Peptides against a protein of PDB entry 4XPM. Designs and how they scored, part 40

Target 1, 160 residues: chain A of PDB entry 4XPM
Amino acid sequence: VMLHSKNVKGFLENTLKPYDLHSVDFKTSSLQSSMIITATNGGILSYATSNNDVPKNSINEINSVNNLKMMSLLIKDKWSEDENDTEEQHSNSCYPVEIDSFKTKIYTYEMEDLHTCVAQIPNSDLLLLFIAEGSFPYGLLVIKIERAMRELTDLFGYKL
Target 2, 67 residues: chain B of PDB entry 4XPM
Amino acid sequence: DIKGTIAFDTHGNVIESTGVGSQRIEDIGDLSKVTLDAEGFAQVQGDSLLVHLYKRNDITLAVYTSA

## One batch from the design tools (peptide; aimed at target 1 H22, target 2 L53 L61 V63)

Design b2_p22_2_s3 (made by RFdiffusion4, then SolubleMPNN; from b2_p22_2, 8 letters changed)
Fold by OpenDDE base, seed 3:
Structure b2_p22_2_s3 (fold): chain B 160 residues (1-160), chain C 67 residues (1-67), chain A 22 residues (1-22)
Amino acid sequence: as target 1 above (160 residues)
Amino acid sequence: as target 2 above (67 residues)
Amino acid sequence: SEELDKFIKEGLEAIKKKFGLP
């Protein structure tokens, strides 16, 4: 069963939820944004944002979307560079992972004061991208995106 | 009693931090080098706090206490 | 988050038991 656009949107919206560890007094903020973008052009195929109080088609929405487009492009470019850089792939910012025998990498990137995490959906032309506040720890962000990718098996191998 | 916690991964990145642990993220560098016993535990003296370590499945949990 | 929370919980309990913490 293939994921429909609305289903993908809903999935991304769910990823925005904060981590709340009840065993300790620790709770994160919601993700600022969650996106699926193309690895080729950095184009946004679907996205969700935590701030939904912006009227549709408003200037503020346009600005926010433009900001997301900018960030997605920048992160895509950095990811692309790192995928062609063996040294970068051995840095602490790169997490090689295997999901159901499919190999991929999770990268963490500092974007201004934001913490971001991006990973290629295995064998696909798609990237999953999380954008969080600087208070969101990278180690947890990596765990979060890995778990999220495990739910996107329908997109494994997706080619544009 | 527990003054705080840090959980971190094998890359030295924070997973969670609470209490005094949130102010001692810089300890991770040294804590990651501590030799654990066969059960995955260690106890080390930090700056002014005692740190109790437990590692399992590539996640290290550090618990800070006064003694 | 359930898996991670479970780990944290178990880890805390393990540490408390190991080192005799309240």
Scores: peptide ipSAE 0.725, ipTM 0.948, DockQ to the pose 0.863
OpenDDE base, seeds 1, 2, 4, 5: peptide ipSAE 0.724, 0.724, 0.723, 0.724; ipTM 0.948, 0.948, 0.948, 0.948

Design b2_p22_2_s4 (made by RFdiffusion4, then SolubleMPNN; from b2_p22_2, 8 letters changed)
Fold by OpenDDE base, seed 1:
Structure b2_p22_2_s4 (fold): chain B 160 residues (1-160), chain C 67 residues (1-67), chain A 22 residues (1-22)
Amino acid sequence: as target 1 above (160 residues)
Amino acid sequence: as target 2 above (67 residues)
Amino acid sequence: SEELDKFIKEMLEAIKKRFGLP
C-alpha cells in the first residue's frame, strides 16, 4: 500500500498543528514546515508550510520553496553525517526509537533560531522533517515526529 | 499552590514548561540526577521552592510549589 | 496532542495525590 500524494500532503498539513497541553496550560506555535524528503539527495517529495499567505506562483512562493529546498538539503547532509558518526548517535540530539519492530533514529538540529527534527522513515529512503520556531521544545518536537511517523506505515520500506 | 511545571525526557530536553518552571530550565540537570523512590516520586528543595518529581515512561514531570 | 495531554494530566494528578497538593 502506498500513500497518494494528496494524502501525504494532507498528512503533512495536519502535522503543522500546534500542541496544546491543557492540563498544564502549555501551548506551542504551529510548525513552520513539515516535509518528506529523500535521504539520498534531500529532494522534497512533499511539504506543508504554515505560511500559506503567499499567492501561488508568486516570487515569494518561489523564494519560500527555495528556502525549504536549502534547509532540507542542509539537514539531510547533517543527518547523513550523523548516521556515520557513532558519537553523534549517542548524543542528546539523537533518539533511537522502535516503531512496530522497525528501528529508526530521530535527530534534533538547531538551524539559526529554528528548532528542527528529522527522522528516517523505517527501512526507507525517506526522511520526515519538522521545522519549528525556537520556542518549540525539542523534547516535545521529538514526541511529535515519532507519533507522526507511526502514521506513515505505508511508507515503511519505501526505496527509491 | 503550584507555581510552575517542567516536563522533560531522558535526554534532558524539555517537553513543556510553565510558570516558574519556564525560568528554571537549568534545573533539569540536577533534577535528572535525583534518586526516585520505588514508585517514581521524589521531593527536592530548590531555593525558596519545593520541587515534586514523578517519572513514568521516560518522562519526568516536575511541579514547583512554595516551600 | 490529546494523548500526551492525557498522560501529563495523569502524571500531574499522581503528583498531587502523592504529595497532597491541591
Scores: peptide ipSAE 0.781, ipTM 0.953, DockQ to the pose 0.899
OpenDDE base, seeds 2, 3, 4, 5: peptide ipSAE 0.781, 0.781, 0.780, 0.780; ipTM 0.953, 0.953, 0.953, 0.953

Design b2_p22_3_s1 (made by RFdiffusion4, then SolubleMPNN; its pose is not in this set)
Fold by OpenDDE base, seed 1:
Structure b2_p22_3_s1 (fold): chain B 160 residues (1-160), chain C 67 residues (1-67), chain A 22 residues (1-22)
Amino acid sequence: as target 1 above (160 residues)
Amino acid sequence: as target 2 above (67 residues)
Amino acid sequence: SLSKEELAELHEKLLKEIYEQS
């Protein structure tokens, strides 16, 4: 099964949903944005945002897209640096994980007051990127992106 | 009675926090070092609160109670 | 007070919720 652009978009939109943990009476906000970007250039292949109150082709939409482009590039750059930094890979901000025998890493990055999480889709040139408010716990964000990435097996091994 | 909770992962990052736990995130540093029994449990007396610890599947849950 | 059983059950419920909503 191949993931088409529409399917990917819908997938990313679904990742925006918040947590509501009734067992402990804890809930989060929705993710601010969810993206698949290239690991090489930080280019956005697909994205979803919780701020959908922006008219299409409006200046505000352009600004929001440009902001996402900027954030994706910045995070990609930091990810690239960390992938070449052994110390960073052993920090509390890096989670080595294995998905169906494929190894990858999940990184958490704070951007201003936002909590972000990025992971390379296994054996691919693609990154999955979540951006959340500062109130969204990193540990939970990591779980979220790991589970999401496990659903993107069609993109495993994708090369540009 | 439960006064709050903290759940955290093996990296010491918060998964969730509620009640007094939300004000005691700094406790994770010490709680992560607590020796658990064979079943994954421990209790730690801190301040006027008792912290109940349970770890399973790389997630530690800390529950704060008055007794 | 909180028993081990109750604590374990709470942990289990929490895990289930997290993964069901992930």
Scores: peptide ipSAE 0.796, ipTM 0.957, DockQ to the pose 0.936
OpenDDE base, seeds 2, 3, 4, 5: peptide ipSAE 0.795, 0.795, 0.795, 0.795; ipTM 0.957, 0.957, 0.957, 0.957

Design b2_p22_3_s2 (made by RFdiffusion4, then SolubleMPNN; its pose is not in this set)
Fold by OpenDDE base, seed 1:
Structure b2_p22_3_s2 (fold): chain B 160 residues (1-160), chain C 67 residues (1-67), chain A 22 residues (1-22)
Amino acid sequence: as target 1 above (160 residues)
Amino acid sequence: as target 2 above (67 residues)
Amino acid sequence: MLTREELAKLHEELLKEIYEQS
C-alpha cells in the first residue's frame, strides 16, 4: 500500500518528536523540520515543522515555507556534490547504510547553527531531510533518520 | 557515583552527553582508540576521573566516575 | 564504583530507549 500525501505528512510530523533518554538523563529538542524532497531539484513534496503556531496563509507561513525551500535547495545541492565526491563519502559526515538489501547514505551537514541530516530514500528520487537545533547530537540524528527511512519502504524505488 | 556520560558512534559523533561528559566531548578522539577487551569493556584514567567504556552494537558508552 | 554489569545494563537501557523513541 502506497503512502498518500496525508499519511506522509503525518509520518513526518511524528519524526519531529524529541528524545527523552531517562537512562542517562538526556533529552533533545524537537526537530525543527522534517521533509521529503526531490533529489533532482530539491523541491519539497511534503514537510512538517515544529512551528505549528503560524496561522494558515499568513505572511509568517509564507516566510517559513520559503525558508524551508531555501534550505532544501542548499542541502540538495550539497548532497548532490557529495554523491559525486569519493572523499566526502568517506568522511565522518557520511554513513553508508543498508536497509532491506538497499544501499543508501546518510549525510550530516552543519547549516549555520543548525544540525541537518539528509538521506536518499533507497533506490528513489527522493531525499529525507531532518533539521534540528545545534544541540541535537549528530549521532543521534543519524539514528533517527535511519529508523525513519526503514518505515518508508513504500517509497523505496520511487522515481519521478 | 556517575559524574557524566558520553555515548558516541563509530564515526566519533555524539549520540548523547551528560554531566562532565558534556564538557569533555573532545575526549571521544582518544576514547575511540582505546582497545576494548573481549567483552567490550575498558577503563581509562582521564584527568581526575575514571572513564568506564563499553561498546556494543557499534555504540560506545563512556561513563565518568571519581573512582 | 561502577561494575561491568551496571555499565552493560546502562548501555542496554540507553539503546532500548533510543530505538523505542526512533
Scores: peptide ipSAE 0.798, ipTM 0.957, DockQ to the pose 0.947
OpenDDE base, seeds 2, 3, 4, 5: peptide ipSAE 0.798, 0.797, 0.797, 0.798; ipTM 0.957, 0.957, 0.957, 0.957

Design b2_p22_4 (made by RFdiffusion4)
Pose (drawn by RFdiffusion4):
Structure b2_p22_4 (pose): chain A 143 residues (1-50, 63-86, 92-160), chain B 67 residues (1-67), chain P 22 residues (1-22)
Amino acid sequence: VMLHSKNVKGFLENTLKPYDLHSVDFKTSSLQSSMIITATNGGILSYATSNSVNNLKMMSLLIKDKWSEDENDTNSCYPVEIDSFKTKIYTYEMEDLHTCVAQIPNSDLLLLFIAEGSFPYGLLVIKIERAMRELTDLFGYKL
Amino acid sequence: as target 2 above (67 residues)
Amino acid sequence: TSELDTFISEMLNKIKEKYSLP
């Protein structure tokens, strides 16, 4: 099994969209970046930006390790269930940036959102949890 | 009139904020400790501003008005 | 986004009805 590079890229581009509420006068900026990376090496499989390529590689590996350390050391952590599949969503403050990361269930892949410091964490968590519901094709993807 | 709002989750993280809500994010620590009535409502205040609380689906909404 | 907007609107309506707000 392999990834359909163009469609995953398109998916990540779609996850970039900001929230724009009218019930209250509230709107976020769009995500700074959205990436799918390996849980193993932190390597980037696909990404979308709304800063530079060099900067994404560094952040990705860093969040992979932070996630790896938290995932087996016996911040916020949100246990989630999707169609009886379990995963965890972590928030990490990366300098002035807000990030969410979660392992795609039973997969060797992580989904990573990078937003500005003004993007509320609780909202970033909801955005990534719903986005993961659209990634059933990637559950169990093994390297 | 409504002077501001804050919505926050069970971890106390913000989902959205407007008005004075964005200036009073620190209120969440106290607000999240408020025990709501049987229907999910409460009213509390730190100062001249009245905070109306309603919680459903693990999301608390606080709206700020005058007392 | 639209679902969140609707959800927040419903919560506001409940608060307005409960505490008689305009």

Design b2_p22_4_s1 (made by RFdiffusion4, then SolubleMPNN; from b2_p22_4, 9 letters changed)
Fold by OpenDDE base, seed 1:
Structure b2_p22_4_s1 (fold): chain B 160 residues (1-160), chain C 67 residues (1-67), chain A 22 residues (1-22)
Amino acid sequence: as target 1 above (160 residues)
Amino acid sequence: as target 2 above (67 residues)
Amino acid sequence: SEELDKFIKEMLEAIKKKFNLP
């Protein structure tokens, strides 16, 4: 059963939650943003942001959405380039993973002072994208997005 | 007593860091090269601290204590 | 988060046991 838009939105909102590793007293900030975008054009299909204090339909909301659109496009472009670059796929910024026999890759990208992570939902035309503060370690961000992606099995194989 | 921790993955990227570990992220390069025993453990002297290593399921945890 | 925390905790305890750390 395919996830409905509202369910996807709620899912993305849940991914914003920080990691709290009580065992070692380590805690992250919340993700700044979480998005599902198209691998083809970088278009945003669904998104969630931690800064929800912006009034709906306000100029600030429009600006924030536009910023997300810009970031998603930039990251999609970088992802597309890397998917065609064997060297980049073997860098420390690329994590080949397998989820239920489906292969995909997780990429980490520095965007200004932000830490980002993107992964193609297996066999789909969709990318899952996390944007976090620079204090969010990449290794943990990778774990986070992998585990999140495991919850999106309904989107595996989704083609536009 | 434990002075700090670093957890890192096989790519050398940090998973978590606490205490003195947060100030010793550069140690990952050397720690990742340490030969572990059959159980996945190692103990190495680093500066004025002792580092206790354990690797399991592609995650390495380094625990820093006083030397 | 909880799963990873549990895993890290287990690793920490393993280290404590191995090296007799308090």
Scores: peptide ipSAE 0.777, ipTM 0.953, DockQ to the pose 0.915
OpenDDE base, seeds 2, 3, 4, 5: peptide ipSAE 0.777, 0.777, 0.777, 0.777; ipTM 0.952, 0.953, 0.952, 0.952

Design b2_p22_4_s2 (made by RFdiffusion4, then SolubleMPNN; from b2_p22_4, 11 letters changed)
Fold by OpenDDE base, seed 3:
Structure b2_p22_4_s2 (fold): chain B 160 residues (1-160), chain C 67 residues (1-67), chain A 22 residues (1-22)
Amino acid sequence: as target 1 above (160 residues)
Amino acid sequence: as target 2 above (67 residues)
Amino acid sequence: SEELDKFIQEGLEAIKKRFGLP
């Protein structure tokens, strides 16, 4: 059983928040976007975008609905290809992880000047996708998405 | 195999240290000059130890390992 | 402080993932 759409939206909105430590001068940027998409077609089931980013004067604004749809499809395709390629699964851009005995993989993808991170929700037809600026280190993105996925246990095993 | 850590700011002030890092405060001068990659990471060889660096904003974390 | 400990731990994890450390 999938969570209510509003609950999922709220969860994704919370994932946008940067790491903010007040005791030291340490803070990441906010995520540009956070999405749950289908592994089958790359369709967006839910998404959140950051309103703190400086607007870009371009037709291809990353926060536009059209761009989100395009990126989700491209990343889904790349993910699907890598899932069928043993060598790609052993590259430095693939992080195998285990959450409560459930196994999945986290992939990092460079999309022009953006850093993206995607992972299949264990045993499900769903992918969790983070999009960040190029200044957001992949190592921190991987940590962030792994921790976020641990909060989505209700979606483990979800089938369309 | 982590042997120790040092965290320091852009002024070279120690914020935190553990293990062998507590005995390597003098390394901060050299570590602060290391060129980092686009994501703020670097690796440098220091005597018998390898130092792994991460910098975000004005804070640098150095992790000492045997390899 | 708790925040400092969090910073160190998250930094360690980031370095471990970046450089393939155990």
Scores: peptide ipSAE 0.476, ipTM 0.492, DockQ to the pose 0.240
OpenDDE base, seeds 1, 2, 4, 5: peptide ipSAE 0.445, 0.453, 0.428, 0.464; ipTM 0.492, 0.605, 0.463, 0.479

Design b2_p22_4_s3 (made by RFdiffusion4, then SolubleMPNN; from b2_p22_4, 10 letters changed)
Fold by OpenDDE base, seed 2:
Structure b2_p22_4_s3 (fold): chain B 160 residues (1-160), chain C 67 residues (1-67), chain A 22 residues (1-22)
Amino acid sequence: as target 1 above (160 residues)
Amino acid sequence: as target 2 above (67 residues)
Amino acid sequence: SEELDKFIQEMLDAIKKRFGLP
């Protein structure tokens, strides 16, 4: 069973929401972007962005989409490299996790001044990718993407 | 009174930071090495502040106070 | 985020209780 494209889009939009930890009065910004991409080519299957103020069909929108495409490709490439690098998998930038008996890894990557986090949807050809501002702490970003991944069980095992 | 907090994971990455904790992210390296008691607590002194530590489920919370 | 916030609150409360913090 595959999630409907609109449902996936809506899901990704919801992941943009910031964390607000009232217990310690800590707040984050919204994610800049949330994406599902192919692990093979880095192609964007679905995405959401917090910056919706850009006029539709404008050159700025096109540029922003192109930037997302570039980011997805770069992150996919780095992810692919790390998946074949034992040392990188044991760095503090890699979080092996288990979700409902499925194993996957969460990677954090600094991309320019942005904090990014990517994880293979368990046993699938898909990656979930979060892009946040540099002020978004990595530990929290990892928690965020792990929790989000738990809601994507319909995509577990999805092969292209 | 609490002057700040840092929460961090087992990789030493920040989960949250507030107050003076936001200015002491570098403390995580040392705090992660502190020996906790059987209940997961510890108290350490550093740079005129007391740091109260508690670890549970791979998350460590550090609370900074003046005393 | 509420789940995490609740967890952090519980940890904070535990620290307050353990060390007698206001």
Scores: peptide ipSAE 0.787, ipTM 0.954, DockQ to the pose 0.909
OpenDDE base, seeds 1, 3, 4, 5: peptide ipSAE 0.787, 0.787, 0.787, 0.787; ipTM 0.954, 0.954, 0.954, 0.954

Design b2_p22_4_s4 (made by RFdiffusion4, then SolubleMPNN; from b2_p22_4, 10 letters changed)
Fold by OpenDDE base, seed 2:
Structure b2_p22_4_s4 (fold): chain B 160 residues (1-160), chain C 67 residues (1-67), chain A 22 residues (1-22)
Amino acid sequence: as target 1 above (160 residues)
Amino acid sequence: as target 2 above (67 residues)
Amino acid sequence: SEELDKFLKEMLEAIKKKFNLP
């Protein structure tokens, strides 16, 4: 089984859905964006955004895409730095996780007013990146990305 | 009557918060240090509220009620 | 989200039972 570009796009679009914890009367907003980026350069391989009302080829769309590119690069840089920093790996912003015997780490980063989390897809050159509003709690965001990453087994070990 | 809830992970980060719990996020620091019984429960009095704790699978749920 | 919601529900019910909350 291989994840094609359209399948990945659809997957990312599904990750945008909010959490509805109705049992405790708690609900989040949708993710602003969900992306798969390269760990090497922060290049966006695929992305989904909850803001689909922007006209195509408009200046606003171009700006939004450029903003995503910038954020992905910045987060990639922070991730790279933290992967080489033992102190940061022991902070509350780093979650070591294991998926099917593969070890990876989930990092949370504040980007201006946004809450973000990023994780390396196990044994791959790819990062999964979620961007949410500041009201989206980090603990829940971590759970969300971990659960999502478990569905990306086809990308485990993917090398550029 | 439940006045609110907070769920948090082992890193002290919020999973969810509702009601008065949303205004008591700072309680997590103290709540995370509370000694739980053999079943994972504890009850803590804080200000005018009573906090009922339960931890399972690295998730702690705090339920706030009136004292 | 269903899994987490269900889990939290179970925890909530456990608390209600333990401390006799309405």
Scores: peptide ipSAE 0.787, ipTM 0.953, DockQ to the pose 0.894
OpenDDE base, seeds 1, 3, 4, 5: peptide ipSAE 0.787, 0.786, 0.787, 0.786; ipTM 0.953, 0.953, 0.954, 0.953

Design b2_p22_5_s3 (made by RFdiffusion4, then SolubleMPNN; failed a check: the pose's geometry; its pose is not in this set)
Amino acid sequence: SSQLSKEELAELHQKILDEIYS

Design b2_p22_6 (made by RFdiffusion4)
Pose (drawn by RFdiffusion4):
Structure b2_p22_6 (pose): chain A 143 residues (1-50, 63-86, 92-160), chain B 67 residues (1-67), chain P 22 residues (1-22)
Amino acid sequence: VMLHSKNVKGFLENTLKPYDLHSVDFKTSSLQSSMIITATNGGILSYATSNSVNNLKMMSLLIKDKWSEDENDTNSCYPVEIDSFKTKIYTYEMEDLHTCVAQIPNSDLLLLFIAEGSFPYGLLVIKIERAMRELTDLFGYKL
Amino acid sequence: as target 2 above (67 residues)
Amino acid sequence: SDELDEFIKEMLDAIKEKYNLP
């Protein structure tokens, strides 16, 4: 099994969109970046930006390790269930940036959102949880 | 009139804020400790502003008005 | 975004009805 590079890229581009509420006068900026990376090496498989390529590689590996350390050390952590599949959503403050990361269930891949410091964490968590519901094709993807 | 709002989750993280809500994010620590009535409502205040609380689906909404 | 907007709107309506707010 392999990834359909163009469609995953398109998916990540779609995850970039900001929230724009009218019930209250509230709107976020769009995500700074959205990436799928390996849980193993932190290597980037696909990404979308709304800052540079060099900067994404560094952040990705860093969040991969932070996630790796938290995932087996016996912040916020949200246990989630999707169609009886379990994963966990972590938030990490990356300098002035807000990030969310979660392992795509039973996969060797992580989904990573990078947003500005003004993007509320609780909202970033909802965004990534819903986005993961669209990634059933990637559940169990093994390297 | 509504002076502001804050919505926050069970971890106390913010989902959205407007008005004085964005200036009072620190209120969440107290607000999250408020025990709601049987229907999910409460009213509390730190100062001249009245905070109306309603919680459903693990999301608490606080709206700020005058007392 | 639309679902969240509607969700927050319902919560505001519930608060307005409960506490007789304009």

Design b2_p22_6_s1 (made by RFdiffusion4, then SolubleMPNN; from b2_p22_6 with D2E D13E E17K Y19F N20G)
Fold by OpenDDE base, seed 1:
Structure b2_p22_6_s1 (fold): chain B 160 residues (1-160), chain C 67 residues (1-67), chain A 22 residues (1-22)
Amino acid sequence: as target 1 above (160 residues)
Amino acid sequence: as target 2 above (67 residues)
Amino acid sequence: SEELDEFIKEMLEAIKKKFGLP
């Protein structure tokens, strides 16, 4: 099965859904944004945002996209730095994980008042990036992105 | 009665928090160091509340009660 | 979400059973 652009977009849109842990009466907000970006340049290949009430081709949409571009670039840069920093890879902000025998890492980053996490899609030149409100717990965000990546096996090994 | 909960991972990051647990996130540091029994359970007196711990698959759940 | 919720539920029930919580 091949992931097409539309399918990826739909996937990312689904990741926006909040967690609702009924067992303990805990509920999160929706993710603010979900993106697949290039690990090399931080370019956005696909994205979804919870703010869908912005008219297409409007100035607000342009600003929103530009903001996402800026955030993606900043996070990519931080990720790149951490990938070359052994100390950062052993911090509480780095989660080494293995998916189907593929190794990757999940990083959490605080960006202003937002909680973000990013992970390299295994053996690929792509990153999956979640942006959430500050009320979204990092531990839960990590679980969310790990489970999301497990659904992106078609992108494993993708090279630009 | 349960007064609240905290679930956290092996990095000490919160997975969820409810009730009094939401106001006691700082407890994670100490709770993560508690020695669990063979089944993964422990009870700890924390402040004025009793904390009931259970760890499974790298997740620790803390349940706060008055007794 | 459902998978995690069920897992937390199981943990909660285990605690209740272990310590006799209502």
Scores: peptide ipSAE 0.777, ipTM 0.952, DockQ to the pose 0.868
OpenDDE base, seeds 2, 3, 4, 5: peptide ipSAE 0.777, 0.777, 0.777, 0.777; ipTM 0.952, 0.952, 0.952, 0.952

Design b2_p22_6_s2 (made by RFdiffusion4, then SolubleMPNN; from b2_p22_6, 7 letters changed)
Fold by OpenDDE base, seed 3:
Structure b2_p22_6_s2 (fold): chain B 160 residues (1-160), chain C 67 residues (1-67), chain A 22 residues (1-22)
Amino acid sequence: as target 1 above (160 residues)
Amino acid sequence: as target 2 above (67 residues)
Amino acid sequence: SEELDKFIQEGLDAIKKRFNLP
């Protein structure tokens, strides 16, 4: 059973939640954005953004639709390049992972001052993309997206 | 007395940091090379601080204390 | 988050025990 777009939207909204560890005095910010995009064109199928209580009028606002489209395209392009580059796949920015016997890779990308990570939903034409502030540690971001993908098994093998 | 912590993955990327650990992110390079004992522990000096290491499931936790 | 927090707590406890930390 495939997830409906509305259900996916709700899922992505839930991924925005920060990490709040009680074992140590550590808490992250919320993700700025969470998206499912096409691996083919970088088109956004679904997205969620954190609410900004402080109004921002910048043309380069991260939560603007135009900026999300731009970032999704840029990240898709970089992902595509790395998927065809053995050297990049062996860098510290690439995490090969296996979920329920399906192999995929998680890539981390610095986008200006933002921390991003992207991963192909296993055997699908879809990418899951997280965008966070620069204060969000990459190692934690990778853990977050891996755990999120484990909840998207309905999309495994999805082809456009 | 614990002065701070760092948790990092096998790629050297930070998972969490607190206290003095937040100011010692550069230590990860050296800490990742430390030989752990059979139970996954090690103790090493980092500047004037002691670093206590524990690794399990590809995550290393470093706890900083006074020397 | 809960799984990670559990790991960190277990690690802290393990380190405290192993090295006799307060």
Scores: peptide ipSAE 0.738, ipTM 0.950, DockQ to the pose 0.890
OpenDDE base, seeds 1, 2, 4, 5: peptide ipSAE 0.737, 0.737, 0.736, 0.736; ipTM 0.950, 0.950, 0.950, 0.950

Design b2_p22_6_s3 (made by RFdiffusion4, then SolubleMPNN; from b2_p22_6, 6 letters changed)
Fold by OpenDDE base, seed 2:
Structure b2_p22_6_s3 (fold): chain B 160 residues (1-160), chain C 67 residues (1-67), chain A 22 residues (1-22)
Amino acid sequence: as target 1 above (160 residues)
Amino acid sequence: as target 2 above (67 residues)
Amino acid sequence: SEELDKFIQEGLDAIKERFNLP
């Protein structure tokens, strides 16, 4: 069972929201992008971006979408390599986590000047991918994606 | 009297930083090695600032003060 | 973020109490 596409899109849009801590004077930017992609091909099933000022059907929009496609492919490849690399799984860029008895891993990747974070939705063929500015701390990004993953239980075990 | 803060995880990655803490990210390496007491606290001196540590649930909070 | 903020606040309070910080 897969979530309705509109529901997934809305969920991803909500994940774009920044962290704004009131206990301390700390606030992040919004995520640049939030995506659900296939673990097999890196194909984008759904995505949301914070930069919605680009005119529709413009060259800039096309370029931005193409950039997301490229990013998703690159990150999927890195993820795939790391999933087959014991040493990488023990690096400080890999966070083994357990959500409701389901195990998965969160990986952080520097992509140019961007901070990215990717995690396999437990037991599924899907990856959740966050792309943020370089100012977004990795530790917080990991927390963010873990919390988001907990809301995607309907996708746990999803196979293509 | 708080001059800044750093919160970091067990991987040494920043969760948040404020004030002088934002300029002391490199301290995490040393702070992560500090032995905490049974309640999860420690206090260390460094670079003219006191660092007050508290760790709970795999998150370490460092508070920087002048005294 | 509220959960994290609450955690940070509790940590701040704990530190303030433990070390008698204003």
Scores: peptide ipSAE 0.735, ipTM 0.950, DockQ to the pose 0.884
OpenDDE base, seeds 1, 3, 4, 5: peptide ipSAE 0.484, 0.488, 0.734, 0.522; ipTM 0.521, 0.628, 0.949, 0.664

